# Ledger of designs, part 52: peptides against a protein of PDB entry 6MBK

Target 1, 240 residues: chain A of PDB entry 6MBK
Amino acid sequence: GFEMVNFKEEGFGLRATRDIKAEELFLWVPRKLLMTVESAKNSVLGPLYSQDRILQAMGNIALAFHLLCERASPNSFWQPYIQTLPSEYDTPLYFEEDEVRYLQSTQAIHDVFSQYKNTARQYAYFYKVIQTHPHANKLPLKDSFTYEDYRWAVSSVMTRQNQIPTEDGSRVTLALIPLWDMCNHTNGLITTGYNLEDDRCECVALQDFRAGEQIYIFYGTRSNAEFVIHSGFFFDNNSH

## One batch from the design tools (peptide)

Design b1_p23_2 (made by RFdiffusion4)
Fold by OpenDDE base, seed 2:
Structure b1_p23_2 (fold): chain B 240 residues (1-240), chain A 23 residues (1-23)
Amino acid sequence: as target 1 above (240 residues)
Amino acid sequence: RRGKWSLTQEEVQEGIDEIIEMM
């Protein structure tokens, strides 16, 4: 019912190939396809995860390392998904000096500087961990862990991470949701949920979409500053 | 979603098609 299309400024998105009605379940993604903190723990990263307190405490960093490990693994189950990801982002970690200067006039500047400092510190920490930790020797990143790699992975997770329930529904965890995360943003209501019975992420249509129209979703309530930080764009029609 | 791709639309679609096949 949809196809991938490059919508220029919006990047790749989903286009309807048929008429889709409001509230129609048009897209679902089983848990088995998701990149989660759990799949990270069950991957080649698992031994290191079990011994590193930061990976354990910060699910977003665990996902970033999971993404990097899988990207570096030619036979990774997630190669098709990784192929759909941007090579670069328009988020603050990719800003040029002039773009950072522009943000000095905004409320976002403090958060941007904090993000820069935190990301740099994290990279320095994990560079040392990868070089020195015994369980890091099995990681495909051992000899190829650059700041650019880390920046990409952190930015991928920052722009695409979602909260989903654990398998037992007892807790919330973080996930990257393939295919679904290609949808571009519009104003509206959250139309994505998790069906625990079928163990899948489900997306219903925000509105009627005609064949040939772009399928939008609502990412959630954010300020334009938060859109810049977390999604790399301003949203002119933002109601928040 | 927004971003910069080095891949073509066809290459991205191939990845999507493979994901769909796994569903």
Scores: peptide ipSAE 0.628, ipTM 0.961, DockQ to the pose 0.902
Fold by OpenDDE base, seed 3:
Structure b1_p23_2 (fold): chain B 240 residues (1-240), chain A 23 residues (1-23)
Amino acid sequence: as target 1 above (240 residues)
Amino acid sequence: RRGKWSLTQEEVQEGIDEIIEMM
């Protein structure tokens, strides 16, 4: 019912190949395809995760390291998904000096500097962990862990992370959702949920889409500053 | 979603097709 298309200003997105009705379940992604904090714990990262308090406390960092480990693994189950990810982002961690200067006129500058400082501190911490921790010796990134790698992984997670229920539905965890996360943003309501009975993420159409139209979803209520910081763009028609 | 890709549309579609086959 959809195909991948490069939309010039929006990057890759989904285009309808047939008419889709509002509220139609047009896309679902089983848990087995998701990259989650649980899949990170069950991966080659698991032994290090069990010994590092920051990985345990910060699920987004656990996902970033999971993404890096799987990217560095030629036989990773998630290689097909990882190749669909951008190589670079328009997020503040990729800003040139002139782009930072432009933001100095906004309140977002404080968040940009905070994000940069926090990311640099995290990198320095984990560089030492990867060099010295016994459980890091089995990681495919042991001899290849650059700031650029970390920046990419953190930016990937920041732009694409979602909250989903745990398998038993008792708690909330973080996940990257393949295929679904390719959808571009529009104003509207949240139309993505999790079906625990079928153990899958489900997306219903926000509106009617005709064959040949781009399929949009709503990412949630954000300010334009939050779109820049967390998604790397301003949304001109933002209602918030 | 937004970003910069080094891959072609065909290469991205190949990854998507593989994901769909696993569904």
Scores: peptide ipSAE 0.608, ipTM 0.957, DockQ to the pose 0.919
Fold by OpenDDE base, seed 1:
Structure b1_p23_2 (fold): chain B 240 residues (1-240), chain A 23 residues (1-23)
Amino acid sequence: as target 1 above (240 residues)
Amino acid sequence: RRGKWSLTQEEVQEGIDEIIEMM
């Protein structure tokens, strides 16, 4: 019912191949395809995760390292998904000097600087961990872990992470949702949920989409400044 | 979603097709 298309300024997105009605379940993604904190714990990262308090406390960082480990693994189950991810982002961590200067006139500059400092500190911490921790020896990143790698992974997670229930539904965890995360944003209501009975993410259509139209979803209530920080773009018609 | 891809559309589509096959 959909295909991937390059929408130029919006990047890659999903286009309807048939008419889709409002509230129609057009996309679902089983838990087994998701990159989650749980899948990170069950991966080659698991031994390190069990010993590092930051990985345990910060699920987004656990996902970032999971993403890096899987990217460095030629036979990773998630290689098809990783292949769909951008190689670079338009987020503040990728801003050039002129873009940062432009932000100096805005309230967002403090958040940008904080993000830079935090990311740099995290990288320095984990660089040392990877070099010195016994459980890091089996990580495919041990001999190749650059700031650029970390920046990419953090930006990937920042722009694409979602909250989902744990398998038992008792808690929330973080996940990257393949295929679904290709959808571009529009104003509206959240139309993505998690079906615990079928153990899958489910997305229903925000509106009617005709064959050949781009399928949009609503990422949530955010200001344009928050969209820049979290998603790397301004949405001109954002009412929030 | 927005971003810059080093891969071609065909290469990205291949990844998507593989994901769909696994669903």
Scores: peptide ipSAE 0.598, ipTM 0.955, DockQ to the pose 0.894
Fold by OpenDDE base, seed 5:
Structure b1_p23_2 (fold): chain B 240 residues (1-240), chain A 23 residues (1-23)
Amino acid sequence: as target 1 above (240 residues)
Amino acid sequence: RRGKWSLTQEEVQEGIDEIIEMM
């Protein structure tokens, strides 16, 4: 009931191909299609994950490395999903000097600088790990791990990570949700949940969408500063 | 979602179609 369309400034999004009613389950994504911390542990990254405390402690970094490993793997199950991801982001890690200067007048500047420092520190740490750790030798990124790679992966995860239950429902984990994450943001309520019985992420329509209308979802309550930091944009109709 | 793509709409759509086929 939807198709992908380039909405220019909003990037690629989903457009309804039929009328969709409010609260209609129009999109679901089975766990098997998700990139999760668990799938990272079960991948070529698994041996390194089991030995690196930062990967174990920071699920977002585990997802970033999972994304990099799968991107570097031509036969990866997630290649179709990775193709749907931006090659670059409008997030602060991609800001030009003039854009950073503009942020100096905002409350976001401290968080931006913190993000820069943290990302650089993480890269330096993992560069050393990849060069020296025995379990890194089999990673497809072993001979090609640049700051640009890391920046991209971190930005991909930062903009697209979601909390979902573990398979047994006992804990919360992090996931990238293919297809669903193409939806652009609007003001409203969270209409995405996880159905443990069917083991799938489910999205119900926030409102009625007519055929030909863009399907929006609500990403959650964020300030405009948080939208810039986490999503790379300001949202003028933000009610938060 | 927002971002910059180096791929064409057709290439991105191909990825989407493959995902849908796996659903």
Scores: peptide ipSAE 0.611, ipTM 0.958, DockQ to the pose 0.884

Design b1_p23_2_s1 (made by RFdiffusion4, then SolubleMPNN; from b1_p23_2, 11 letters changed)
Fold by OpenDDE base, seed 3:
Structure b1_p23_2_s1 (fold): chain B 240 residues (1-240), chain A 23 residues (1-23)
Amino acid sequence: as target 1 above (240 residues)
Amino acid sequence: MHGKSSLSEEEIQAGVDKILAMM
C-alpha cells in the first residue's frame, strides 16, 4: 500500500501506491517486530541489564545498547530496520561550534549543555562497565565501543522512541517501531494507537490519500513520543 | 523520516521490503 520516496522538501517519506480512505487502517506493526526494553532484556544484553542499575532505571539507555548490540550482529533480526537508520542526526549531540554559539543567545543552551554533559558521563560510565563487567565480555561491542557509537545510538533512540503498553497493558515501556520512523508528520488529530488484543501498533489514515500522494501521520512529537498518553489503547469499541 | 540517510531510495526501499516480508 506504500513505498519509500525521497521528497524534495521533506526528505524520505511514504507514498501511497493505492487509494487509502480516511479512517482506514493502512499500517500496523506487531510487537514481535519492535525493538523494546523487553527485547533488550531477552537479548545478549540481558545478563548485563539484570546487574546494571542504570540500564534498569533508564529504558532509553537500554534501547541504545540494544541497538548497538544488534547493529554489531550480522544475523540480527533487526538488521533490515537498522540498515535504514540515518548515520547522523541533527540533535544537539551533533552540534558544531558555530551552532552552539548561536544557541548561546537562547534559553536552549542550558538544555544542550546538560544533554551533552549527561551523554558524556554516561559514555564514560559504560565504557568502564564494558571493560570490567563479566557479563559484558560476550557483547559484540566489547572491543569497539566508541563515543561516536554511543552518540549515534542515544540520538537514534531519542528521535525515535515511543511509549507503548506492556503485553498485559499494566505498564508503559519504550519501543523503536520499524516503518513508523519513515513517515513524515502533519498536525491534526492523533490517529495512531496500540491494539492490545492484536498486540500491534496501528495507524489509521487521517484523510483520504490518492495513489501517488505522500502519506502523513500524526502520533505526537517525533522526540520522545508519548504514544500511549496521547493515543490511548485501541480496543475493539474505541472510536479513533 | 527524521534524520538524513546516506542510502539511496532503492536501498531504503529494499530494507522496507524486507521488513514488510517479516510481517
Scores: peptide ipSAE 0.332, ipTM 0.880, DockQ to the pose 0.577
Fold by OpenDDE base, seed 2:
Structure b1_p23_2_s1 (fold): chain B 240 residues (1-240), chain A 23 residues (1-23)
Amino acid sequence: as target 1 above (240 residues)
Amino acid sequence: MHGKSSLSEEEIQAGVDKILAMM
């Protein structure tokens, strides 16, 4: 019921190929297709994950490394998804000097500097881990792990991570959701959730969409500053 | 979708089609 389209002002997004009614379940993604902290633990990264406290403590970093390992693996199950990801982001980690200067006049500047500092520290730490840890020897990242790689992976996760339940529903975990992250966003009601019975992510239509219209989704109420920092989005009428 | 892709619309759609085929 949808197709990927490059919209002139908004970039790539989903367009309805048929009429979609409000509250209609038009997009669902089974857990088996998700990149999760659990799938990271079960991947080539698993042995290193089991011995690195930072990977264990920070699910977003685990996802970033999982994404990098799978990107570097030609036979990865997630190659079709990874190939759809942007090569560059409009997040603070990609800001030019002039953009950073502009942010100095905003409340976001402290968060931007924190993000730069944290990302640089994480890269330095993991560069050493990859070079020295025995369980890193078989990683496809062993001979090629650049800051650009790490920046890309962190930015991918930052913009696309979702909190979902564990398989048993007892806890929460982080996931990258194929197709889901291809939708552009709008202000409104949250129309996304997880169906534990069917073990899938579900997106219902916020409103009626006609065939040929762009489909928009909403993940929750956030400040414009938070959207800029975490998603690169800005909405003039965002409810704070 | 936020960010710049080096891929064409057709290449992205081909990726989407592959994902859909896995569902």
Scores: peptide ipSAE 0.315, ipTM 0.869, DockQ to the pose 0.835
Fold by OpenDDE base, seed 5:
Structure b1_p23_2_s1 (fold): chain B 240 residues (1-240), chain A 23 residues (1-23)
Amino acid sequence: as target 1 above (240 residues)
Amino acid sequence: MHGKSSLSEEEIQAGVDKILAMM
């Protein structure tokens, strides 16, 4: 097993409660626990999703709204997961003046401003949609949709979204993966995949971990991690 | 976990335990 621990430098992460061997399947998350574009479509957001072209075209935004709707729903199935999410992120949308000033000397500042402008435009668009669209009337966020909410949701998705197969395996979709996203990351091989036979995300240990050690995983980039479809866990040689 | 949480370790663990109970 594992437990959540606040590590001094890394923040919250998973600690092994027993010895875990390399390549051991120590964590799995069934599809039913995932927040996906499909679960968004099947939620209270579904009617609006079916009518809004941006939600349909941008799965990350659909997930952001799904996250906000579920957060605002006391009886949401995902409340236990949502409650574990950070309240703030180290994304450009959260940069303070000093961080922005530091970046002014770099070309990265243009990307930061672009992201900010895009997010603000998206918020303004969806604020209007939520206020005016008939299918938005029943959304739990109808009267409480702030930029801070949107920034949080977009940042949550941006930092945690993963590409997984659809249920039929015919295409990819986006998912937030509870428990798995609590792990801190290290460089190495991707040891995460999607088992279609068992319909679950799987994570195998990158190395041996002793009881009391932090469990690190490698999933590639912090956004849009690709999960390999496999019937058995093999180390994907993604030497990145 | 990427990001900053205002929750305690115990509160987060309680959330984790609830998720695990749903599996």
Scores: peptide ipSAE 0.348, ipTM 0.885, DockQ to the pose 0.603
Fold by OpenDDE base, seed 1:
Structure b1_p23_2_s1 (fold): chain B 240 residues (1-240), chain A 23 residues (1-23)
Amino acid sequence: as target 1 above (240 residues)
Amino acid sequence: MHGKSSLSEEEIQAGVDKILAMM
């Protein structure tokens, strides 16, 4: 029903291979394919997770470390997904000095600086943890944990994290959703959800798409400043 | 997809196909 295509203006995205109708369920992803906080806890990261308060308190950081551990694991179940991820991002953590200067005139600048400061502090903390904590000795990151690695993982999670229900539906957790994060975005109605009965993420079409057209999805209403901070997207006609 | 990749379209599509095969 869709294929990955490099679009001239938007970069990589999904193109319809058939006609898709509005409200049609065209994309679903079972929980078993997701990278979640639960899968992080059940991975080689689990022992460290159980001993580190920051990993326990911050699911996004747990996902970032999970992503790094799985990337460094040749036999990881998620290698096919990880290979589809960008190597670099247009998020604030990758901004050059000129881009930061441009943002100085915006309300986003304080959040950008906060992200830089927080990410640097987190890296320094976890660098020490990886070097000294007994449960870190088995991590494939022991000798190769750079700021670049951490920046990449944090940016991957920041741009791609989704809230989903836990398996029992009692709580919310964070997940990276393969295929889902490959779509480009537009404004509109949220057409994404989780089907607990089938234990899967579901995306319905926002509008009709013809065969050969790019498929766009929408995750929620955000200001342009929030889009820049969280996703790196910008919509000229965004009224929020 | 937000971000830049050094991979070709074919390499990315191969990854997508592997994911789809796991569904």
Scores: peptide ipSAE 0.309, ipTM 0.866, DockQ to the pose 0.836

Design b1_p23_2_s2 (made by RFdiffusion4, then SolubleMPNN; from b1_p23_2, 15 letters changed)
Fold by OpenDDE base, seed 1:
Structure b1_p23_2_s2 (fold): chain B 240 residues (1-240), chain A 23 residues (1-23)
Amino acid sequence: as target 1 above (240 residues)
Amino acid sequence: MHGISDKSEEEIREGVEKILEML
């Protein structure tokens, strides 16, 4: 019902290949395809995860390391997904000096500086962990872990992380959702959820889409400042 | 899609197709 297209102004997105009706379930992704905190625990990262308090406490960081480990693994199950990911981001971690100067006039500057500082500290911490921890020896990152790698992974997770239920539905965890993150965003109602019975992420159409139209999704209401920080996007007409 | 890619459309498309095959 959809295909990937490079849209001139919006970059890569999904286009409808048939008519899709409002509220129609047009996209679902089963748990087995997701990169989750659970899959991180069950991966080559698992032994280190079990012994590092930061990885255990910060699911987003666990996902970032999971993403890096799988990227460095040629036979990774998630190579097809990683292949779809961008090489860079327009998030604050990638801002040049002029972009940061522009933000100095905004309330977002404090959050940007905090993000820079936190990311740098996290990198320094984990660089040491990777170099010294016995369970890090099996990681494909052992001999190659740069700030650029970490910045990319953190930015990938920051822009793409979703809250989903655990398999038993008892808790909330974090996931990267293939195909889902290919959609461009619009303002509207949240049209995404998780079906525990079928153990899958589900996306319903926000509106009617005709064959050949771009499909947009919405994850929630955010301010422009939050959009810049979280996704790198700015919506001129965002009323929130 | 959020982000900037230096990848070819073909490379990204191949990834998408492989994921779709797993659905």
Scores: peptide ipSAE 0.600, ipTM 0.954, DockQ to the pose 0.811
Fold by OpenDDE base, seed 4:
Structure b1_p23_2_s2 (fold): chain B 240 residues (1-240), chain A 23 residues (1-23)
Amino acid sequence: as target 1 above (240 residues)
Amino acid sequence: MHGISDKSEEEIREGVEKILEML
């Protein structure tokens, strides 16, 4: 029902290959395809995760490291997904000096500096962990862990992380959702949710789309999409 | 898609197609 297309102004997105009706389930992604905190625990990162308090406390960082480990693994199950990811981002971590100078007069500068400072500190911490921790010896990134790598992974997660239910629905976890993150965003109602019965992310069409039209979704805030476990849909209040 | 890609459209498309095959 859709295909990937390079749109001139918006970059890569999804285009309808047939008419899609409003509220039609046009995209679903099974849990097995998601990069989650649980998949990170079950990966080559698992031993280190079990021993590092920051990885355990910060699911977004766990996902960032999971992403880096899988990127460095030629036979990774997630190579197809990683292949779809951007090489760079327009996040504050990629701001040039002139952009930062412009923001100095704004309240946003504090957030930018905080993010940069935090990311740099995290990198320094994990660089040491990777070099010294016994469970890091098996990580494919051990000999190739640069700030640029970390910046990319953190930015990838920051722009793509979603809150989804755990398999049993008892709590929430973080996930990167392949194909889903290919959709460009518009203003509207959240039409995305998690179907626990089928154990999949589900996206229903916000509106009617004709064949050949770009499919837009309202995914909430770019940084965090939260699934409402009980309703199966995201709430508009992306407070974060 | 949020971000800037230096990848070819074909490379990204191939990734998408492979994911679709796993659905």
Scores: peptide ipSAE 0.669, ipTM 0.964, DockQ to the pose 0.609
Fold by OpenDDE base, seed 2:
Structure b1_p23_2_s2 (fold): chain B 240 residues (1-240), chain A 23 residues (1-23)
Amino acid sequence: as target 1 above (240 residues)
Amino acid sequence: MHGISDKSEEEIREGVEKILEML
């Protein structure tokens, strides 16, 4: 019902290959394809996760490291998904000096600098952990962990993380959802959810789409503050 | 899709197709 297309202004997105009606379930992704905190715990990262308080406390960082480990693993199940991911981002972590200077006149500069400092501190911390912790020895990134790697992974997670239920539905966890992150976003009603019975992410069409039209999805508005929090720079445990 | 890719459209498409095969 859809295909990937490079749109002139929006970049890569999904285009309808047939008419899709409003409220039609047109896109679903089973849990098995998701990169989650649980899949991170069950991966080569698991032993380190079990010993590092920051990985345990910050699911977004756990996902970032999971993404890096899987990217460095040629036989990873998630290689097809990783292949679809951008090489760079327009997030503050990628701002050039001139872009930062432009922001100096705005209130956003404080948030940008905070993000930079926090990311740098996290990198320095985990660089040391990777170099010294016994459970880091088997990580595929052991000898290749750069700041560029870290900012990429953090930015990937920041732009793509979703809250989904755990398998038993008792809690929420973080997930990267393949195919969903290929869609460009619009404002409107949230038309995404999780079907626990079928154990899958589900997206219903916000509106009618004709064959040949770009498909847009909406799964929540985030305030700038929420965006910063969700980016892991200001992890507030109380944002339940 | 949020982000900038230096990858070819074909490379990304191949990834999408592989994911679709796993559905």
Scores: peptide ipSAE 0.617, ipTM 0.957, DockQ to the pose 0.644
Fold by OpenDDE base, seed 3:
Structure b1_p23_2_s2 (fold): chain B 240 residues (1-240), chain A 23 residues (1-23)
Amino acid sequence: as target 1 above (240 residues)
Amino acid sequence: MHGISDKSEEEIREGVEKILEML
């Protein structure tokens, strides 16, 4: 029902290959394809996760390390997804000196500096952990863990993390959702949800799309200056 | 998608196609 296309103004996105009607379920992604905190725990990162308090407390950092470990693993199940990810981001962690200077006139500067400083501190901490912790010895990133790697992973998670239910629906967890994150955004209603019965992320069309039209979805309000968790799966007003 | 890619369209497309095969 869709294909990946490089759109002139918006960059890469999804285009309809057939007519799609409003409220039609056109995209679903089963849990097994998601990168989650649970998949991180079940990966090569699991032993370290079980012993590091920061990884346990900060699911976004756990996802960042999961992403780095899988990227460094040629046989990773998530290699196809990682292949679709950007190489760089327009997040504050990538701002050049001139961009930062421009922000000095805004209230956002404090948030940018805070994010940069926190990310640098996290990197320094985990660099030491990776070098010294016994459970880090088997990580594929053991001998290749740069700040640029960490910045990329953190930015990937920041731009793509979503709240989804756990398998039993009792709690929320964080997930990266392949294919779904390829859609470009528009204003409107959140038309994404999680189907616990089928254990999948679901996206319904916001409007009619004709064959050849770009498919847009609404992710909610996001800020590049802050870690934004998509909560759309839990909005009561997913009035389909 | 959100971000900047220096990858070829073909490389990204191949990734998408492989994911679609897993659905």
Scores: peptide ipSAE 0.658, ipTM 0.962, DockQ to the pose 0.623

